Peptides against a protein of PDB entry 5EIB. Designs and how they scored, part 259

Target 1, 366 residues: chain A of PDB entry 5EIB
Amino acid sequence: VDLEPGTMDSVRSGPFGQIFRPDNFVFGQSGAGNNWAKGHYTEGAELVDSVLDVVRKESESCDCLQGFQLTHSLGGGTGSGMGTLLISKIREEYPDRIMNTFSVMPSPKVSDTVVEPYNATLSVHQLVENTDETYCIDNEALYDICFRTLKLTTPTYGDLNHLVSATMSGVTTCLRFPGQLNADLRKLAVNMVPFPRLHFFMPGFAPLTSRGSQQYRALTVPELTQQMFDSKNMMAACDPRHGRYLTVAAIFRGRMSMKEVDEQMLNVQNKNSSYFVEWIPNNVKTAVCDIPPRGLKMSATFIGNSTAIQELFKRISEQFTAMFRRKAFLHWYTGEGMDEMEFTEAESNMNDLVSEYQQYQDATAD
Target 2, 366 residues: chain A of PDB entry 5EIB as posed
Amino acid sequence: VDLEPGTMDSVRSGPFGQIFRPDNFVFGQSGAGNNWAKGHYTEGAELVDSVLDVVRKESESCDCLQGFQLTHSLGGGTGSGMGTLLISKIREEYPDRIMNTFSVMPSPKVSDTVVEPYNATLSVHQLVENTDETYSIDNEALYDICFRTLKLTTPTYGDLNHLVSATMSGVTTCLRFPGQLNADLRKLAVNMVPFPRLHFFMPGFAPLTSRGSQQYRALTVPELTQQMFDSKNMMAACDPRHGRYLTVAAIFRGRMSMKEVDEQMLNVQNKNSSYFVEWIPNNVKTAVCDIPPRGLKMSATFIGNSTAIQELFKRISEQFTAMFRRKAFLHWYTGEGMDEMEFTEAESNMNDLVSEYQQYQDATAD

## One batch from the design tools (peptide; made by RFdiffusion4, then SolubleMPNN)

Design b2_p24_6_s2 (from b2_p24_6, 16 letters changed)
Fold by OpenDDE base, seed 1:
Structure b2_p24_6_s2 (fold): chain B 366 residues (1-366), chain A 24 residues (1-24)
Amino acid sequence: as target 1 above (366 residues)
Amino acid sequence: MEEEERKKKLAEELRERERELRAR
């Protein structure tokens, strides 16, 4: 789905464009112009019914519909505005189904679009209320991984999207292969979301290796485990050491000893025990899939529900506040039917979320 | 002016629906 036809043409002409049904390409003509309000109230609102018709059709064809997965950018107008509109509409029609998102967080390092903090804040407000699970994929973190870890001099969207794809493939492994932990979206939510509003995950992937070092790196379970818990491997720009894990899931892929995985996972938990809440029992879940990802002998994917994720929201909030105090570009949003109060409500809800994470970070076992 | 008023009305209707959904 896009409000611009050119994006859809790029997907269709791409190497995997043929895997999608032609009738499932829904697109507008005018675009959102990086405006959340255009995506949510005007251009997106005109298109959303056509998308819902496709969603209904595909849902009816499912033997067992678990829920929905949306991949979107929070910096743009379509992904942010229309994406959150679509979430709201799907939630209304399918209130008993899981809403899962892969939400790409904007960064000034990646994009110079000045209104991204507005789009992100308005989107987070919707995601807090209308999603059950949100993977926070932060362009800040992706850029830093590409630059520092992968040693790419000038990271491209292609490089960032490669990391996104690897991460998405990793976190969905349990959904795609039988007999795994978190084999359905609801079980994942039960294991990962102890508090309904605190459903924002920091994903991570291992191995992350530069092209020059990839040939010389032995992949071992201990190395994967260590890298997976390294802050430098997180796809969200927050340091887990500045917070506490509420819950963790680790998904290993490849031929490895389950015993060795369990031992290494126990070791890393013990070593990092100060970074876990002590009042949530059995808050680390591990899965092993014998099928490696393409081109790797083994991998590990990390899903963390950490109070450190508040650093990401604080970054967005600070950028938002700096613009909103000046009323910068507000007329672009109000001209699409938004009220200035919606900005204040969104800011407030995001700040409340930050405060809630902090509360649970500071909570001790009674 | 008429288009802006129309947009405001549509946005208000949508916001009301979204608020109702959250209250469920």
Scores: peptide ipSAE 0.439, ipTM 0.919, DockQ to the pose 0.824
Fold by OpenDDE base, seed 4:
Structure b2_p24_6_s2 (fold): chain B 366 residues (1-366), chain A 24 residues (1-24)
Amino acid sequence: as target 1 above (366 residues)
Amino acid sequence: MEEEERKKKLAEELRERERELRAR
């Protein structure tokens, strides 16, 4: 789905364009112009019914519908505005299904679009209320990984998207291969989301290595375990050491010893015990899938529900506040029917979320 | 002006529905 036809044409003409049904390409003509309100209230609102028709058709064809997975950017007007509109509409029609998102957070390191903090804040407000599970894919973290870890001098969107795809493949492993931990979206929610509003995940992937270091690095369970818990491997620009893990899931892929995995997972928990809450029992889950990802012998994917995620929201909030206090570009949003009060409501809700994370970070066992 | 007023009305209707949804 896009408000611009060009993106859909690119997907259709791409290497995997034939995997999608032609009728499932829904697109507009005018775009959102990086405006959340245009995506949510005008251009997106005109298109959303046609998307819902496709969603209904595909949902009816499912033997067992678990829920929905949306991949969208929070910086652009389509992904942010229309994406959150679509979430709201789907939630209304399918209230008993899981809403899962891969939400790409904007960063000034990647884009010069000045209104991205508005789009992100308005989107987070919607995601807090209308999603069950949100993977925070932070363009700042992706850029930093590409530059620092992968040693790419000029990271491209292709490089960032490669990390996104690896992460998405990793976190969905248990959904795609029967008999695994978190084999459905609801079980994932039960294991990962102890508090309904605190459903924003910090994903990570291992191995991440530069081309120059690939020949010198062994793929071992200890190295994967160490790397996936490293702050430098987090796909959200947060340091887990500045917070506490509420819950963690680790998904190992490839042929490895389950005993070795369990030992290494225990070791990393013990070493980092100060960074876990002590009042949530059994808050670390581990899965092993014998099927490696393409091109690797083994991998590990990390899903963390950490109070450190507040660093991401604080960054967006600070950027938002800096523009909003100047009333910068507000007329672009209000001209699409948005109320200025929605900005303050969204900011307030995001700040409340930050406060909730901090509360649980500071909580101790009785 | 008329188009902006129309947009505002439609947006308010949507916001009301979204508020109702969140209240469930």
Scores: peptide ipSAE 0.447, ipTM 0.921, DockQ to the pose 0.800
Fold by OpenDDE base, seed 3:
Structure b2_p24_6_s2 (fold): chain B 366 residues (1-366), chain A 24 residues (1-24)
Amino acid sequence: as target 1 above (366 residues)
Amino acid sequence: MEEEERKKKLAEELRERERELRAR
C-alpha cells in the first residue's frame, strides 16, 4: 500500500513482484508529502477503505488468523499517517487479533526530512495504544551497522533494507517453520510483553559480517550468541547497557546442538546479569529452527524488550520539542484537519512511556 | 474555506472514533 503509484510499480517489477496478487496492490495518486495528517486524515482516509477490503478478503482466506503484521516508516507521511490509520481501523474491526509492526524510526543521519520528528511522535502515540508488538528498526542503528560492522563506506537504502529483511525473516521464523518452540504471535506477546504499553522491541541479527571478513569468519553458536547480544548489533539506536532487559527472545536457525545453544544462552545471561531485571523469572526464551537462512549455515535473531529503548524515544522527543516550541510547519498539519492539541497529547504520551520504562528500570525485587 | 471545514469535520469524527477505541 502506498499513496504514491511509483512505489507499487517498483514492487511489481521487482524479483518477487509476481508473488503478490495484483488486486492486493492498493495505491493513491497524490502522496502524503511527508505529512502525517495528510496520511491520517485526508489522502490516507480516502484510500483506507479500499485497503480494508483487501485486508478482509485475505483475513477470510485464513484458516486461523493470528493477527496482522505491518511494515512502515514513521518518518514519512504514508507509513506514519496512513499506517497508523490502518492500524486503528484494523484494531477496531479485529480487536482480538494481534497487531504486530515493524516500525522504521527516522534519523537525521539517513534523511533530511525536517518534519520526521512530528510524524514519528504522532505515530508512536498511535503505536502505544493500538499495537501489541512493535519492532523498532532505527535507521540510525542500521546506518551505523552498515558503516561500522559491514564496512560500507556509503550505506544505501538498499543496504539498510537488507538488514530489515534479514531481521523480519529472523523474527518470523517461529511463525513460519516448525521448531522446538511452537510460537504464534500471541505466545510471542505473552513471552515478550510483561506490561501492555511496554511492547517496543530492539531487534538484532547475527551473523553481520563485512564482505572482506566473510571468508575468515567461523559461524559458531558462541560467536552468534556473542554478536547477537553485542550493543553494536542492535537495530535500535540505544545501548542495552544503559538499561535493563525486561524480556529477551533468541531465535537460532540452522543445524546446531540444542545443548550448545542452551549453554551459550546461559553463559551470556550470566555474563550480562546486571543488564536483566531480576524480578521477571525465565525472561529469556530460546528457539531453534533446523532450517538455515538462504546463503547461511546458521543465524541468530535477537528480540529485546529493554528499558534502554527509552533512549530512542528521548531522541525523537528532543527533536519534536525543538520544532514544536517554534511552531514550525504546524499549519501543514492543521490544514489537513488535525488539531494542534494532538501534538501535545502525542508528546505527553511518549514522555509517559519514557517515564514508565525508567520506573521499571529502577525497580528492584522485594 | 469549505474544503478546510470539511477536512476539520472528518478529522474530528475520526478522532472521536479513535478516542472511543482507546477508552475500551
Scores: peptide ipSAE 0.444, ipTM 0.919, DockQ to the pose 0.826
Fold by OpenDDE base, seed 2:
Structure b2_p24_6_s2 (fold): chain B 366 residues (1-366), chain A 24 residues (1-24)
Amino acid sequence: as target 1 above (366 residues)
Amino acid sequence: MEEEERKKKLAEELRERERELRAR
């Protein structure tokens, strides 16, 4: 789905364009112009019924519909505005189904679009209320990984999207292969989300290795375990050491010893015990899939529900506040029918979320 | 002016619907 027709042609002409049904391409003509309000109230609102028709058709074809997965950017107008409109509409029609998102957070390091903080804040407000699970994929973190770890001097969107794709493949492993932990979206939510509003995940993927170092790197369970818990390997720009993990899932892929995995997972938890809450029992889950990802002998994917994620929201909030206090560009949104009060409501809800994370960070066992 | 009023009305209707959804 896109409000710009040119993006659909790029997908169709791509190496995987034939995976999608032609009738499932829904697109507008005018675009959102990086405006959440265009995506949510005007251009997106005109298109959303056509998208819902496709969603209904595909849902009816499912033997067992678990839920929905949306991949979107929170910086742009389509992914942010129309994406959250679509989430709201789907939640209304399917209130008992899981809503899962891969939400790409904007970064000034990657985009110069000045209104991204508005789009992101307005989107987070919707995600807090209408999603069950949200993977926070932060362009800030992706850029830093590309630059520092992968040694890419000028990271491109292609480089960032490669990391996103690897991460998405990793976190969906248990859904795609039989006999796995978290084999469905509901079980994942039960294991990862102890409190309904605190459903924002910090993903990570290992191995991440520069092209120049790939030949020298042994892929071992200890190395994968070390890297996936490294703060510099997180796909969200927050330091887990500044918070506490509420829950963690680790998904190993490839032929490896379960015993070795369990030992390394125990070791990393013990080394980092101060960064876990002690009042949630069995809050670390480990899965092993014998099928490696394409091109790798083994991998590990990390999913963390950490109170440190508040750093990501604080960054967005600070940028938002700096613009909103000056009423910068508000006329672009209000001209699409949006009320100024929606900005303050969204800001307040995101700040409440930050406060909730902090509360549980500071909580101790009774 | 008419188009702006139309947009405002549609946006308000959607906001009300979304608020009702959150209240469920």
Scores: peptide ipSAE 0.437, ipTM 0.918, DockQ to the pose 0.828

Design b2_p24_6_s3 (from b2_p24_6, 16 letters changed)
Fold by OpenDDE base, seed 3:
Structure b2_p24_6_s3 (fold): chain B 366 residues (1-366), chain A 24 residues (1-24)
Amino acid sequence: as target 1 above (366 residues)
Amino acid sequence: MEEEKKKKELAKKLREEEEELRKR
């Protein structure tokens, strides 16, 4: 789905374009112009019913619908505005289904779109209320991984998308292979989300290896485990050492010893015990799937629910506040039928979310 | 400073790639 036609043609012409039904390509003509309100109230609102018709049709064809997965950006107008409108409408129609998102967070270091703080804040407000699970993906973190870890001199959008795709494949492993931990979206939510509003995850993937080092790197369970818990391996621009993990899931893929996985997972928890809350028992879940990803002998995917994610929201809030106090660009949003109060409500809700994360970070076992 | 410059250059490239995708 897009508010612009050209993105659909790129998907159709891509190596996987034929996997998608032609009728499932829903697109607009005008785009959102990086305006959340265009995505949410005007251009997106005109298209949403056509998207919902496709969603209904595909949902009816499912033998067992668990929920929905959305991949979108929060900095643009389409992914943020129309994406959150779609989430809201799907939640209204399917209130008992899990809403899962892969949400690309804007970074001021990686984008020059001035209104991204508005789009992100307005989106986070919707995600807090209408999603059950949100994987936070930061373009800055992806760039840093590509540059520092993968040793890519000039990372491309393709390189970033490859990381996202690997992570998405990793986190969905348990959903695609029966008999695994977190075998459905609801079980994942139960294991990962101790408090309903605190459903924002820090994803990571291992192995991440530079092309020059691939031939020399042993893929071992200890190395995967160590890399997966490394702060530099996180795909969200926050340091887990500045917070505490509420919950963690680790998904291993490939032929490996369960005993070795359990030993390494215990070792990494013990080594990082100060970065976990002590009042959530058994807050680390491990799954092993014998089927490796394509082209790898083994992999590990990390899902962290950490109070350190508040750093991401604080960053957005600071940028939002700086713009909003000046009423900068507000007329572009209000001109699309948005109320100025929605900015204040979104800011308040995001600040409340930050306060909630901080509260649970500071909470000790009584 | 150089890394931040490279991030901005990537940002620009990503936007250009996105715009090219939109024009197809």
Scores: peptide ipSAE 0.014, ipTM 0.377, DockQ to the pose 0.019
Fold by OpenDDE base, seed 4:
Structure b2_p24_6_s3 (fold): chain B 366 residues (1-366), chain A 24 residues (1-24)
Amino acid sequence: as target 1 above (366 residues)
Amino acid sequence: MEEEKKKKELAKKLREEEEELRKR
């Protein structure tokens, strides 16, 4: 789905364009112009019914519909505005199904789009209420991984999207291969989401290696485990050491010893025990899939529900507040039928979420 | 019908590649 035709043509002409049904390409003509309100109330609202018709048709063809997965950017107008409209409409029609998102957080290091903090804040407000599971893919973190870890001098959107695709492949492993931990979206939610609003995940992937060091780095279970828990490998721009893990899932892929995985996972938990809440028993889950990712012998994917995710929301909030206090660019949103009150409500709800994470970070076992 | 057939054939090839990778 896009509000611009050119993106869809690029997907159709791409190496995987043939795996999608032509009728499932729903697109507009005018775009959202990086405006959440155009995506949510005008251009996106005109297109949403056509998307819902496709969603219904595909849902009816499913043998067992677990839920929905949305991949969207929170910085743009289409992904943010129309994406959150779609989430709301799908939730209304399928209230018993899991809503899962891969939400790409904006960064000034990656984009010069000035209004991204507005689009992100308005989107987070919707995601708090209307999603069950949200993977926070932070463009800040992706850029830093590309530059520092992968040693790319000039990271491209292709390099960032490669990290996104690796992460998406990793976190969906248990859904694609039967008999694994978190074999369905509902089991994932039960294991990862102890409180309904605290459903924002910090993803990570290992191995991440620069081209020059690939030949010298052994792919071992200890190295994967250590890298997976390294703050520099987190695809959300927050330091887990500044918070506490509520829940963790680790997904290993490839032929490896379950015993070695369990030993290394126990060791990393013990070394990092101060960074876990003590009042959630068995809050670390491990899965092993014998099938490696393409081009790797083994990998590990991390899913963390950490109170440190508040650093991501604080960054967005600070950027939002700096613009909103000056009423900068608000006329572009109000001109599409939005009220200034919707901005204040969105900011308030995001700040409440930050406060909730902080409360659980400071909570001790009685 | 022909596009669904192509999609099924691609899905089959991908599964076969995954099974071959599992054997390695």
Scores: peptide ipSAE 0.000, ipTM 0.315, DockQ to the pose 0.013
Fold by OpenDDE base, seed 2:
Structure b2_p24_6_s3 (fold): chain B 366 residues (1-366), chain A 24 residues (1-24)
Amino acid sequence: as target 1 above (366 residues)
Amino acid sequence: MEEEKKKKELAKKLREEEEELRKR
């Protein structure tokens, strides 16, 4: 789905364009112009029914519909505005199905789009209310991984998207292969989301290795485990050391000893015990899939529900507030039929979410 | 053991299908 036809043509002509049904390409002509309001209330609202028709058709063809997965950016108008409109409409029609998102957070290091803080804040408000699971993929973190870890001097969207794709492949492993932990979206939600509003995850993927060091790196369970829990390896620009893990899932892929995995997972938990809440029993889940990802002997994917995720929301909130206090570009949104109150409501809900994370961070076992 | 073997066989099949989809 896109409000720009050129994006759809790029996907269709790409190496994977043939995996999608031609009738499942739904696109507009005008684009959202990086405006959430165009995506949500005008251009996106004109297209949403056509998308819902496709969603219904595909849902009816499922033997057992678990839920929906949306991949979108929160910085642009289509992914943010129309994406959240779709989430809302799908939630209304399928209230008992899991809504899962891969939400790409904007970063000033990656994009010069000035209104991204508005688009992100308005989107987060919708995600808090209408999703069950949201993987926070932060362009800030992806850029830093590309630059610092992968040693890319000028990270591109292609480099960032490679990390996103690896992460998405990792977190969906349990859904795609039988007999895994979190074999369905609902089980994942039960294991990862102890509190309904606190459903924002910090993903991570290992191994991440620069091209120059790949030949020297042994892929071992200890190294994967160490890298996966490293703050520098998080795909969200948050330091887990500034918060506490509510829940964690680790998904190992490849031929490895389950005993060694369990030992290393126990060791990393013990070493980092201060960064876990003590009052959630069995809050770390480990899965091992014998099937490695393409091109790797083994990998590990991390899913963290951490109170440190509030750092991401605080960053967006600070940027939002700095613009909104000046009413900068507000007329672009109000001209599409938005009220200024919707900005205030979105800001308030995001601040409430931050406060909730802080409350559980400060909670002690009585 | 037999159930785990069946799960591994199915996982292998799903991987092969995923690899075929990637070759398209």
Scores: peptide ipSAE 0.000, ipTM 0.282, DockQ to the pose 0.011
Fold by OpenDDE base, seed 1:
Structure b2_p24_6_s3 (fold): chain B 366 residues (1-366), chain A 24 residues (1-24)
Amino acid sequence: as target 1 above (366 residues)
Amino acid sequence: MEEEKKKKELAKKLREEEEELRKR
């Protein structure tokens, strides 16, 4: 789905364009112009019914519909505005199904779009209310991984998208391969989301290796386990050491000893015990899939529900507040039928979310 | 044992399907 035809043509002409049914390409002509309000109230609102018709059709073809997965950017008008509209509409029609998102967070290091803090804040407000699980994929973190870890001098969107795809493949492993922990979206939510509003996940992937060092690196379970918990391997721009894990899932892929995985997972938890809440028992879940990713002997994917994710929301909130206090660009949103009050409500809800994470970070076992 | 074998066979099939989709 896009409000611009050119993006859809790029997907269709791409190496995987044939995976998608032609009738499932729903697109507009005008785009959202990086305006959340265009995506949510005008251009997106005109297209949403056509998308819902496709969603219904595909849902009816499912033997067992678990829920929905949306991949979108929170910085752009289509992904942010129309994406959150679509989430709302799907939630209204399918209230008993899981809403899962892969939400790409904007970064000033990656994009020059000035209004991204508005689009992100307005989107987070919707995601707090209407999603059950949100993987926070932060362009800031992706850029930093590409530059610092992968040693890419000029990271591209292609390089960032490679990390996104690896992470998405990792976190969906349990859904795609039978006999895994968290084999359905609802079970994942039950294991990962102790509080309904605190459903924002910090994903991570291992191995992250520069092209120059790949040939010299042995992949071992201890190394994967260590890297998976390293802040430098997180796809969200927050340091887990500045917060506490509410819940964790680890997904190992490849031929490895389950015993060795369990031993290493226990060891890393013990070494990092100060970074876990004590009042959620058995809050770390581990899965092993014998099928490695393409081109790797083994990998590990991390899913963390950490109170440190508040750093991401604080960053967005600070940028939002700096712009909103000056009423900068507001006329572009209000001109699409949006009320200025919706900005204040979105800011408030995101700040409340930050406060909730902080509360649970500071909570002690009684 | 038989259920685990079926799970491994299905996992193998899904992998092969993913690899075929990637070659397309």
Scores: peptide ipSAE 0.000, ipTM 0.282, DockQ to the pose 0.011

